# Peptides against a protein of PDB entry 2N1D: the designs that were tried, part 62

Target 1, 169 residues: chain A of PDB entry 2N1D
Amino acid sequence: EVKVKIPEELKPWLVDDWDLITRQKQLFYLPAKKNVDSILEDYANYKKSRGNTDNKEYAVNEVVAGIKEYFNVMLGTQLLYKFERPQYAEILADHPDAPMSQVYGAPHLLRLFVRIGAMLAYTPLDEKSLALLLNYLHDFLKYLAKNSATLFSASDYEVAPPEYHRKAV

## One batch from the design tools (peptide; made by RFdiffusion4, then SolubleMPNN)

Design b1_p16_6_s4 (from b1_p16_6, 11 letters changed)
Fold by OpenDDE base, seed 5:
Structure b1_p16_6_s4 (fold): chain B 169 residues (1-169), chain A 16 residues (1-16)
Amino acid sequence: as target 1 above (169 residues)
Amino acid sequence: DWDKQIEEIAAALGTD
């Protein structure tokens, strides 16, 4: 089994996010003020600015592209709680051609790493390639942790209106 | 334990 280690400082946020949605019946404000595309772009720029001259088997851009692709593929089927389904349906109706990485933000991106390990387990990668990929994923997660104060906030959520509750039952 | 709760999260995600 492929296990992706989530930084300890981000684990509480996953729980808070879970609680906000499933127990407090809140919704993350969409479209996100800072979407996944923007977060990944910032990460890429951050990595490039550090001036790493060492040959890397994976380019930062490839890693970013991969994360984006996984997110866009998995969001609708694997990264939403039941309560979020009506919101997702509304997003699809309003933005039918937009990738979800342009709509959703950091909390949902973090959820990806809860589930991505299982997906990678079925990906035909040799041990060396998998190890390298995992290193980059962990590096990205550390980046999220470093910027967690600006990326994760309960103020980005709001209580779902009564009309929404009727749709979500 | 955070890991135990994350397991619950993992199980809850993707449900309809």
Scores: peptide ipSAE 0.655, ipTM 0.955, DockQ to the pose 0.715
Fold by OpenDDE base, seed 2:
Structure b1_p16_6_s4 (fold): chain B 169 residues (1-169), chain A 16 residues (1-16)
Amino acid sequence: as target 1 above (169 residues)
Amino acid sequence: DWDKQIEEIAAALGTD
């Protein structure tokens, strides 16, 4: 089992996100004002600005690419609550070829790290490589925590209209 | 406390 530790600062947000959608029947506004691609880009630039060596910079780029890939693969099947399914269907209908990293934002990206550990458990990585990857994932999560005030806000959610409720069975 | 709720979240994600 591969377990990705969520920063304590972000755990309450995961619960709030869950509550907003599943209990309060709200939806994250899509497309996100700040999508996953932009968040990852900001992270990469942040890391590069801190004087990383060429090797470290390369590693950051690979990690960013990997996170994006996993997000795009997992979003539709593993990172949505039942209530969000009609919204996702609408996104697919309107933007069938768009990667979800260009549509969804920080809350859904954070959900990735709740589930990514299970996926990594089936990835053929040696112990050293896996440890390095986990270090970068944790580093990225710390970045999210540091910028949580701008990345996570209940104001990015809206009460789903009655028409949506009829679809969300 | 939070961890238990996150486990519930993990279980709820991706379900119909």
Scores: peptide ipSAE 0.645, ipTM 0.954, DockQ to the pose 0.716
Fold by OpenDDE base, seed 4:
Structure b1_p16_6_s4 (fold): chain B 169 residues (1-169), chain A 16 residues (1-16)
Amino acid sequence: as target 1 above (169 residues)
Amino acid sequence: DWDKQIEEIAAALGTD
């Protein structure tokens, strides 16, 4: 099993996110004010600003691209709670050609790392490559933790209207 | 115990 360690700072948020959606029946406001694309771009720029070598910059770009790809592939099938399905359907209708990384934001991106480990377990990566990838994923998660105050907020959620509840049953 | 709750989250995600 491939285990992706979630920073302690972000664990409470995952629970809060879960609670907001599943218990409080709220929805994350979409399209996100700060979407996954922008978060990844900020991360890449952050890494570049820290004086990384060209090789490391390339690696960061590859990781960013990978995270984006995984997110876009997994969002609709693996990163949504049941209650969010009607919202997702509406998003698909309103943004048929947009990758979900342009629509969804930090909370859903964080959810990726709850599930990505299982996916990575079935990737044909050698031990060294997998370890390297995990290191970068953990590095990115640390970045999210560092910026958690701006990326994660309950104020980005709103109570779903009654008509939504009927659709979400 | 956050980890236990995260396991529950992992189980809940992607369900229809």
Scores: peptide ipSAE 0.647, ipTM 0.954, DockQ to the pose 0.759
Fold by OpenDDE base, seed 1:
Structure b1_p16_6_s4 (fold): chain B 169 residues (1-169), chain A 16 residues (1-16)
Amino acid sequence: as target 1 above (169 residues)
Amino acid sequence: DWDKQIEEIAAALGTD
């Protein structure tokens, strides 16, 4: 089993996100004001500003591309609560060609790291490559924790309207 | 116990 450790600073947010959606019946506002693409771009630029070598810069770009790909593949099948399914269906109908990394934001991106470990367990990566990938994933999570005050806010959620409840139940 | 709740979240995600 591949275990991805989530920073202690971000664990309370995962619980708040879970509570907002499943218990309070709220929805994250879509399209996100700051989407996954933008967050990953900011991370890449942050790493470049730290004076990394060319090899390290290349590795960061590959990690960003990988996170984006995993997110886009997993969002619809693994990263949504039941209550969010009608919203997702509406997004697909209105924006069929848009990758979900351009629609969703930080909360759903964080959910990826709850599930990505199981996915990585079935990848054909060698031990060295997997260790390197995990190091970058943990580095990225550290970045999210550092910027959590601006990336995660309950004000980005709103109570679902009555017509939505009819679709969700 | 955050880890216990994270396990509940992991189980709830991806359900229909």
Scores: peptide ipSAE 0.652, ipTM 0.954, DockQ to the pose 0.742

Design b1_p16_7_s1 (from b1_p16_7, 5 letters changed)
Fold by OpenDDE base, seed 1:
Structure b1_p16_7_s1 (fold): chain B 169 residues (1-169), chain A 16 residues (1-16)
Amino acid sequence: as target 1 above (169 residues)
Amino acid sequence: SASEELEELIRKAVAE
């Protein structure tokens, strides 16, 4: 079993995100003001600015690419609450060729890390590669925690209109 | 459902 621990600073946000959508019937504003692509790019640039070697830079780029790919594959089928499904359908209809990493933002990206451990358990990686990947995943989560004030905000959500409620039931 | 499973996984992650 592969376990990815969520930083304590981000655990309250997972609860708030769940509450906003499932109990308060709000939706995250799409397209995100800061999408997953941008967040990952900022992380990569942050790591590069720390004076990493060429090998470390290469590894960061691969990790970023992997996170993006996993997010785009898993968003629609594994990272949405039932109430968000009509919104997702609308996004697909309006932007069929856009990867979800260009539409969604930090809250949905954080949800990925709740599921990514189980996914990696079925991924054929050698022990060394897996350990390295896990280190970067935890490093990225630490980055999200450090920047949580700018990445996670209830003001990015809004109450769904009555016509949306009819679609969601 | 996927939504219910997500909620359960989040609950476990928060309690961890």
Scores: peptide ipSAE 0.530, ipTM 0.934, DockQ to the pose 0.805
Fold by OpenDDE base, seed 5:
Structure b1_p16_7_s1 (fold): chain B 169 residues (1-169), chain A 16 residues (1-16)
Amino acid sequence: as target 1 above (169 residues)
Amino acid sequence: SASEELEELIRKAVAE
């Protein structure tokens, strides 16, 4: 198993996110004000602004593309709590051709990183490539931690209406 | 279920 450590700064958010959805019966507001695509774009631009070479810039773009692909593949089947399933169904009906990286935001993106390690274990990568990828993933997580005040907020959630509760149980 | 598995993985991630 490949281990991807979550920064200490973001661990409380994973708990709060879980609590908001499963215990408080709230939903993250969709479409996200800042979606996964924009977060990844900001990260890429941030890395480019730090004076990286063209080769390093290319590597960042590949990592961003990979994260986006993993998110879009895993969101619907692996990154949702039971209570969020009706909301997801509505999103699919309203946006059938839209990738989920254009709909969902930072909280769901963070959930990806509790599963991505196991997924990478089955990916045919050589040790050197895997180590490089892991470095970028941890770097990205640190970026999320540095910007957590703007990316993670309970105010982005809202109480689900009674009619939603009936179809979510 | 997928939801239960996600919860378990989050618990492990927080505890490490």
Scores: peptide ipSAE 0.545, ipTM 0.936, DockQ to the pose 0.812
Fold by OpenDDE base, seed 3:
Structure b1_p16_7_s1 (fold): chain B 169 residues (1-169), chain A 16 residues (1-16)
Amino acid sequence: as target 1 above (169 residues)
Amino acid sequence: SASEELEELIRKAVAE
């Protein structure tokens, strides 16, 4: 199994995110004020501005594209708590052709990284390529940790209305 | 369920 370690700074957020949704019955504001696309774009620009000291086998743009694709594939079926499903259904109805990377934000993107390791185990990558990709993924997680104050906030959530609560368990 | 699995994976990730 491919293991992706979450930075210590972000572990409490995973718990807070879970608590906000499942116990406090809150919902993340959608569309996100800063969506996954913008976060990945900022990361790419950040890496390019600091120069390329990483292995040249993978380009930053390819890594960003990969993360985006994985997110868009996994969001609806693997990255949502049960309480969030009615919200997701509404998003699909309102934005049927929009990729979820344009709708959801940092909290859901972080959730991807608790599952991405297992998914990568099924990709046809050689050991060297996989190691390089993992380095980029961990580097990206460090970036999220560095910018956690602006990316992760309970103020981006709100208590779901009674009408929503009745249709969501 | 997928939601329960997600919760379990998060618990494991936090515990690592």
Scores: peptide ipSAE 0.544, ipTM 0.936, DockQ to the pose 0.808
Fold by OpenDDE base, seed 2:
Structure b1_p16_7_s1 (fold): chain B 169 residues (1-169), chain A 16 residues (1-16)
Amino acid sequence: as target 1 above (169 residues)
Amino acid sequence: SASEELEELIRKAVAE
């Protein structure tokens, strides 16, 4: 098992996100005002601004690309609560070819990291490569925590209309 | 279900 620890600062958000959707029957507004692509881009730029070498920049880009890929693969099948399924179906119908990293935002991206550890366990990586990857993943999570005030907000959720409730049963 | 599994994983992650 590969364990990716969630920063303590973000643990409450995972609970709030769950509560907003499953108990309060709200939906994250889509398309996200700040989508996963932009978040990853900001992270990459942030790392570059810290005076990284060319090799480190390359590594960051690879990590960003990997996170994006995994997110796009896993969002629809593994990162949604049942209540969000009708919304996802609508997104697919309206934007069939759009990668979900261009639609969804920080809350769903954070959910990825709850599952990514198990997925990495099946990835053929040598110990050094895996350690490096894990370091970057944790670094990225710390970045999310640092910017949590702008990335995670209950105001990005809206109460689902009655029409949605009927099809979400 | 995937939703239930996600919920459980989040619960575990928070409790860790």
Scores: peptide ipSAE 0.535, ipTM 0.935, DockQ to the pose 0.826

Design b1_p16_7_s2 (from b1_p16_7, 7 letters changed)
Fold by OpenDDE base, seed 2:
Structure b1_p16_7_s2 (fold): chain B 169 residues (1-169), chain A 16 residues (1-16)
Amino acid sequence: as target 1 above (169 residues)
Amino acid sequence: SNSDELAELIEKAVAE
């Protein structure tokens, strides 16, 4: 299998995110103040500002596009806890044609990376291409860790109302 | 469920 290492700085957040949703019965506020599209755009711009060559810029753009696509494909079926299902249903009803990368934010994006390794194992990539992709994925995760103070906060969650609890049973 | 699987994968990820 393909291994994608989560930075140590972000491991506690995965647990906190899980706890906020499943045990504290909170929901991430949607639409996100800073959505996945924006995060990826900021990353791409960050990489470009570091003096990368045109070829490296192209690679970054491709990686960003890939992450976005994977997120949009996997969010609804792979990246949600049971308690979040009613919220997702409401989002789909209100925004049927909107990609989820424009709705959800950093916490859900981070969840992708606990699953992406297994998914990449089924992609027809040669060893060199896969290694390059993995390097960029780890680089992106390091970027998330570096900006974790602004991207991951319990204040972005809110206690679900009683009406929601009735839907989520 | 996918929800349970996600939780398990997170558990594995943080244990690495």
Scores: peptide ipSAE 0.427, ipTM 0.904, DockQ to the pose 0.842
Fold by OpenDDE base, seed 5:
Structure b1_p16_7_s2 (fold): chain B 169 residues (1-169), chain A 16 residues (1-16)
Amino acid sequence: as target 1 above (169 residues)
Amino acid sequence: SNSDELAELIEKAVAE
């Protein structure tokens, strides 16, 4: 099994996110104020500003593209709690061709990294390539932790109305 | 949907 360790600073957020949705019956406001595309773009620009060579810039772009692709594939089937399904259905109906990386934000992106390790275990990568990828993934997670105050907030959630509860059962 | 599995995986990730 490929292990992707979540930074200690972000572990409490995974629990809070779970609690907000499943126990408090709240929903993350969509479309996100800062979507996954924007977060990944900021990360890429951050890495480029640190004096990286062309080769390193290329690698960062590939990692960003990979994360985005995995997120867009996994969001609807793997990264949602049952209570979020009606909201997702509404998003699909209103924006059928929009990638979910343009709709959802940091909390759902973080959920991806709970599953990404298992996914990588079934990806044919040599040891060197896998190690490099894991380094970038951990680097990205550290970036999320560094910017957690602006990316993760309970104020981005709101209590679902009664009519939504009827759809969720 | 894998909501229940997601919750379990989060529990494991937090405990890691």
Scores: peptide ipSAE 0.442, ipTM 0.910, DockQ to the pose 0.820
Fold by OpenDDE base, seed 1:
Structure b1_p16_7_s2 (fold): chain B 169 residues (1-169), chain A 16 residues (1-16)
Amino acid sequence: as target 1 above (169 residues)
Amino acid sequence: SNSDELAELIEKAVAE
């Protein structure tokens, strides 16, 4: 089994995010002020500024590309609560060709890492490549934790209007 | 459902 541990600093946010959506019936504001693409770009630039070798820089770019791809594939079917389905449908109607990494933000990106371990278990990677990938995934999660004050906020959510509740039944 | 599974996985992730 492939284990991806969530930093202790981010565990409370997963609970808060769940509560905001499922119990308080709020929605994350879309399109995100800071989308997944920008978060990943900032991470890549951060890693490059740390004096990494060319090979390490290449590895970071590949990891970023992989995270983006996994997010775009999994968002609609694996990373949404039932209450968020009408919002997702509206996004697809308004932006049919836009990747979800350009629409959604940090909270949904964090949800990916709850699922990514099981997905990687079925991915044919050699032991060395898998170990390297896991190291970067944990490194990225640590980056999210360091920047959690700016990336995760309940103020990015709002109460869904009554007409939305009718769609969500 | 996938929604229920997500909630369960979050519960497990937080408990670790």
Scores: peptide ipSAE 0.426, ipTM 0.905, DockQ to the pose 0.829
Fold by OpenDDE base, seed 3:
Structure b1_p16_7_s2 (fold): chain B 169 residues (1-169), chain A 16 residues (1-16)
Amino acid sequence: as target 1 above (169 residues)
Amino acid sequence: SNSDELAELIEKAVAE
């Protein structure tokens, strides 16, 4: 088992996100004003600006690329609530060639980290490589927590229209 | 369902 701990600051948001979608029947506004690609880019630039020259096996860019890849693979099948499925179908129709990291934003990215640990358990990495990767993932989560006020907001959600509600419940 | 599983995993993650 590979454990990825969610920062305490972000745990309430996971609950709020769940509540907004499943109980309040709201939808995250898509395409995201700040998509996953931009969040990852900001993180990479943040790390580079700090001037940390630690000799680690994984480069920041490699970690960012990995997170993006996992997100794009898992979004449609593992990171959506049932109520969000019609919206996803519409996104696929409107943006058939776009990776989901260019469409979705911080809330869905955070959901990835609830599942990513299990996926990493099946990745053929040695102990040292896995430890380094986990450190980067936790570091990224800390970054999300630090910037949570700007990345996570209920104002990014909207009440689904009646026609959507009828077909999604 | 994937949706139910996601909710369950979030519940576990929050409880940790």
Scores: peptide ipSAE 0.440, ipTM 0.908, DockQ to the pose 0.823

Design b1_p16_7_s3 (from b1_p16_7, 7 letters changed)
Fold by OpenDDE base, seed 5:
Structure b1_p16_7_s3 (fold): chain B 169 residues (1-169), chain A 16 residues (1-16)
Amino acid sequence: as target 1 above (169 residues)
Amino acid sequence: SASEELGALIEKAVAE
């Protein structure tokens, strides 16, 4: 498999996110105050501000587009805990045409990178292309780590109401 | 399930 290492700064958040949802029975507030689209856009702009060449900017845009696509495909089937399924169903009913990258935020985006390595193992990329992609993915994760204080907060979660618990059982 | 697998993958990712 392809190894995508999670920054040490973000590892505790994965655990906290898991705990908030599965044990504390909380839900991430949706729609996200800062959605995945915005996070990716900020990253792309950040890279542009660092003086990248046109070719490098193009590469960043392609990586961002790829991450967005993977997220939108994987969110509903692979990135949700069982407790989150009723919430997801409600989102689909209320916003049937909206991509999930416009609804969900940083915590769910981070979950993608726990699975993305295995996904990349099935991609027909040569060694050089894979290495380049991995570099960008790690760079993006580093960006998330640098901005973790503004992207990840337990205050973005709320206790699910009793009615939701009945629906989730 | 996908939910259970996600939890397991997180444990693995944190441990590496």
Scores: peptide ipSAE 0.410, ipTM 0.907, DockQ to the pose 0.835
Fold by OpenDDE base, seed 3:
Structure b1_p16_7_s3 (fold): chain B 169 residues (1-169), chain A 16 residues (1-16)
Amino acid sequence: as target 1 above (169 residues)
Amino acid sequence: SASEELGALIEKAVAE
């Protein structure tokens, strides 16, 4: 297993996200006002504007594409709490061909980094390439932390209606 | 379950 460290600034949000859904029985509003695709695009543009890409084995675009792919693969099976499953089913029914990176937002993207370490252990990367990838992932997490005020908010959640509770619990 | 595991992983990540 590869260890991916979560920035201290984002740790409280993981707890709040968990509490909002599992204890307060709220749902993240979907489709997200700012979806994963948009967040990754902003990050890519941010990195390009900094001009610090020399001597990197992985291009920023490739890293972004990888994160997006990982998210789309893992969202439905690994990144949802039990209470969120009916919502996910509704999304699939309404948008069967849409990638989840176009539907979900920052909170679910952050959850990916709690699990991504285990997935990276099975990637066919040499030690050097893996180290570079990890650096990009940590860099991205730092980016999320810097923009946490705009990316993470309890106001993006809403109380689930009673009819939802009956099918979720 | 995956949901329970996610919660446990978050707890671990926060504690680190």
Scores: peptide ipSAE 0.370, ipTM 0.896, DockQ to the pose 0.804
Fold by OpenDDE base, seed 2:
Structure b1_p16_7_s3 (fold): chain B 169 residues (1-169), chain A 16 residues (1-16)
Amino acid sequence: as target 1 above (169 residues)
Amino acid sequence: SASEELGALIEKAVAE
């Protein structure tokens, strides 16, 4: 098993996100005010601004691309609670062929990192490459934690209307 | 279900 540690600062958010959706029956507002693509782009730019070499920039870009790909593959099947499925269906209808990284935001991206470790276990990477990848993933998570005040907010959720509740039953 | 598994994984992640 490949272990991806979640920063302590973000653990409460995972719980709050779960609670907002599953218990309070709220929905994350879509399309996201700040989508996954934007978050990843900001991270990449942040890393570039920190005086990285060309090689480091290339590595960051590859990691960003990888995270995006994993997110887009896993969102619909692995990262949604049951209550969110009608919303997802509506998104697919309204935004055909759009990658979910352009629709969803930080909360769902964070959910990816709860599952990504298991997925990486099946990825054919040598030890050195895997270690490097894990370092970047943890670095990215630290970035999310650092910017958690702007990326994670209950105000980005809203109570689902009664008509939605009927569809979600 | 995937939804239930996600909840369980979050619980595990938080408990680490």
Scores: peptide ipSAE 0.413, ipTM 0.908, DockQ to the pose 0.824
Fold by OpenDDE base, seed 1:
Structure b1_p16_7_s3 (fold): chain B 169 residues (1-169), chain A 16 residues (1-16)
Amino acid sequence: as target 1 above (169 residues)
Amino acid sequence: SASEELGALIEKAVAE
């Protein structure tokens, strides 16, 4: 098992996100005001601005690309609650060719890191490569925590309309 | 289901 620790600052948000969707029957507003692509781009730029070497810059880009890929692969099948399925279906119908990283935002991205450990456990990475990757993943999570006030807000959620509620049994 | 598993994983992650 590969352990990816969630920062303490973000743990309450995972609970709030779960509560907003599953208990309060709200939906995250889509398309996101700040989508996953934008968040990852900001992170990459942040790392580059700190005076990283060329090699470190390359590594950041690879990590960003990897996170984006995993997110796009896992969003529809592993990162959604049952209540969100009709919304996802609508997104697919309206944006059939758009990657989900351009539609969804920080809350769903954070959900990825709850599952990514299990995914990495089945990847053929050597110990050194895995350690390096984990360091970057934790670094990214720390970045999310530092910017949590702007990335995570209950105001980005809306009560689902009655019509939707009937579809999302 | 994936939804139920996600909830369980979040609960575990928060408890750690």
Scores: peptide ipSAE 0.382, ipTM 0.901, DockQ to the pose 0.831

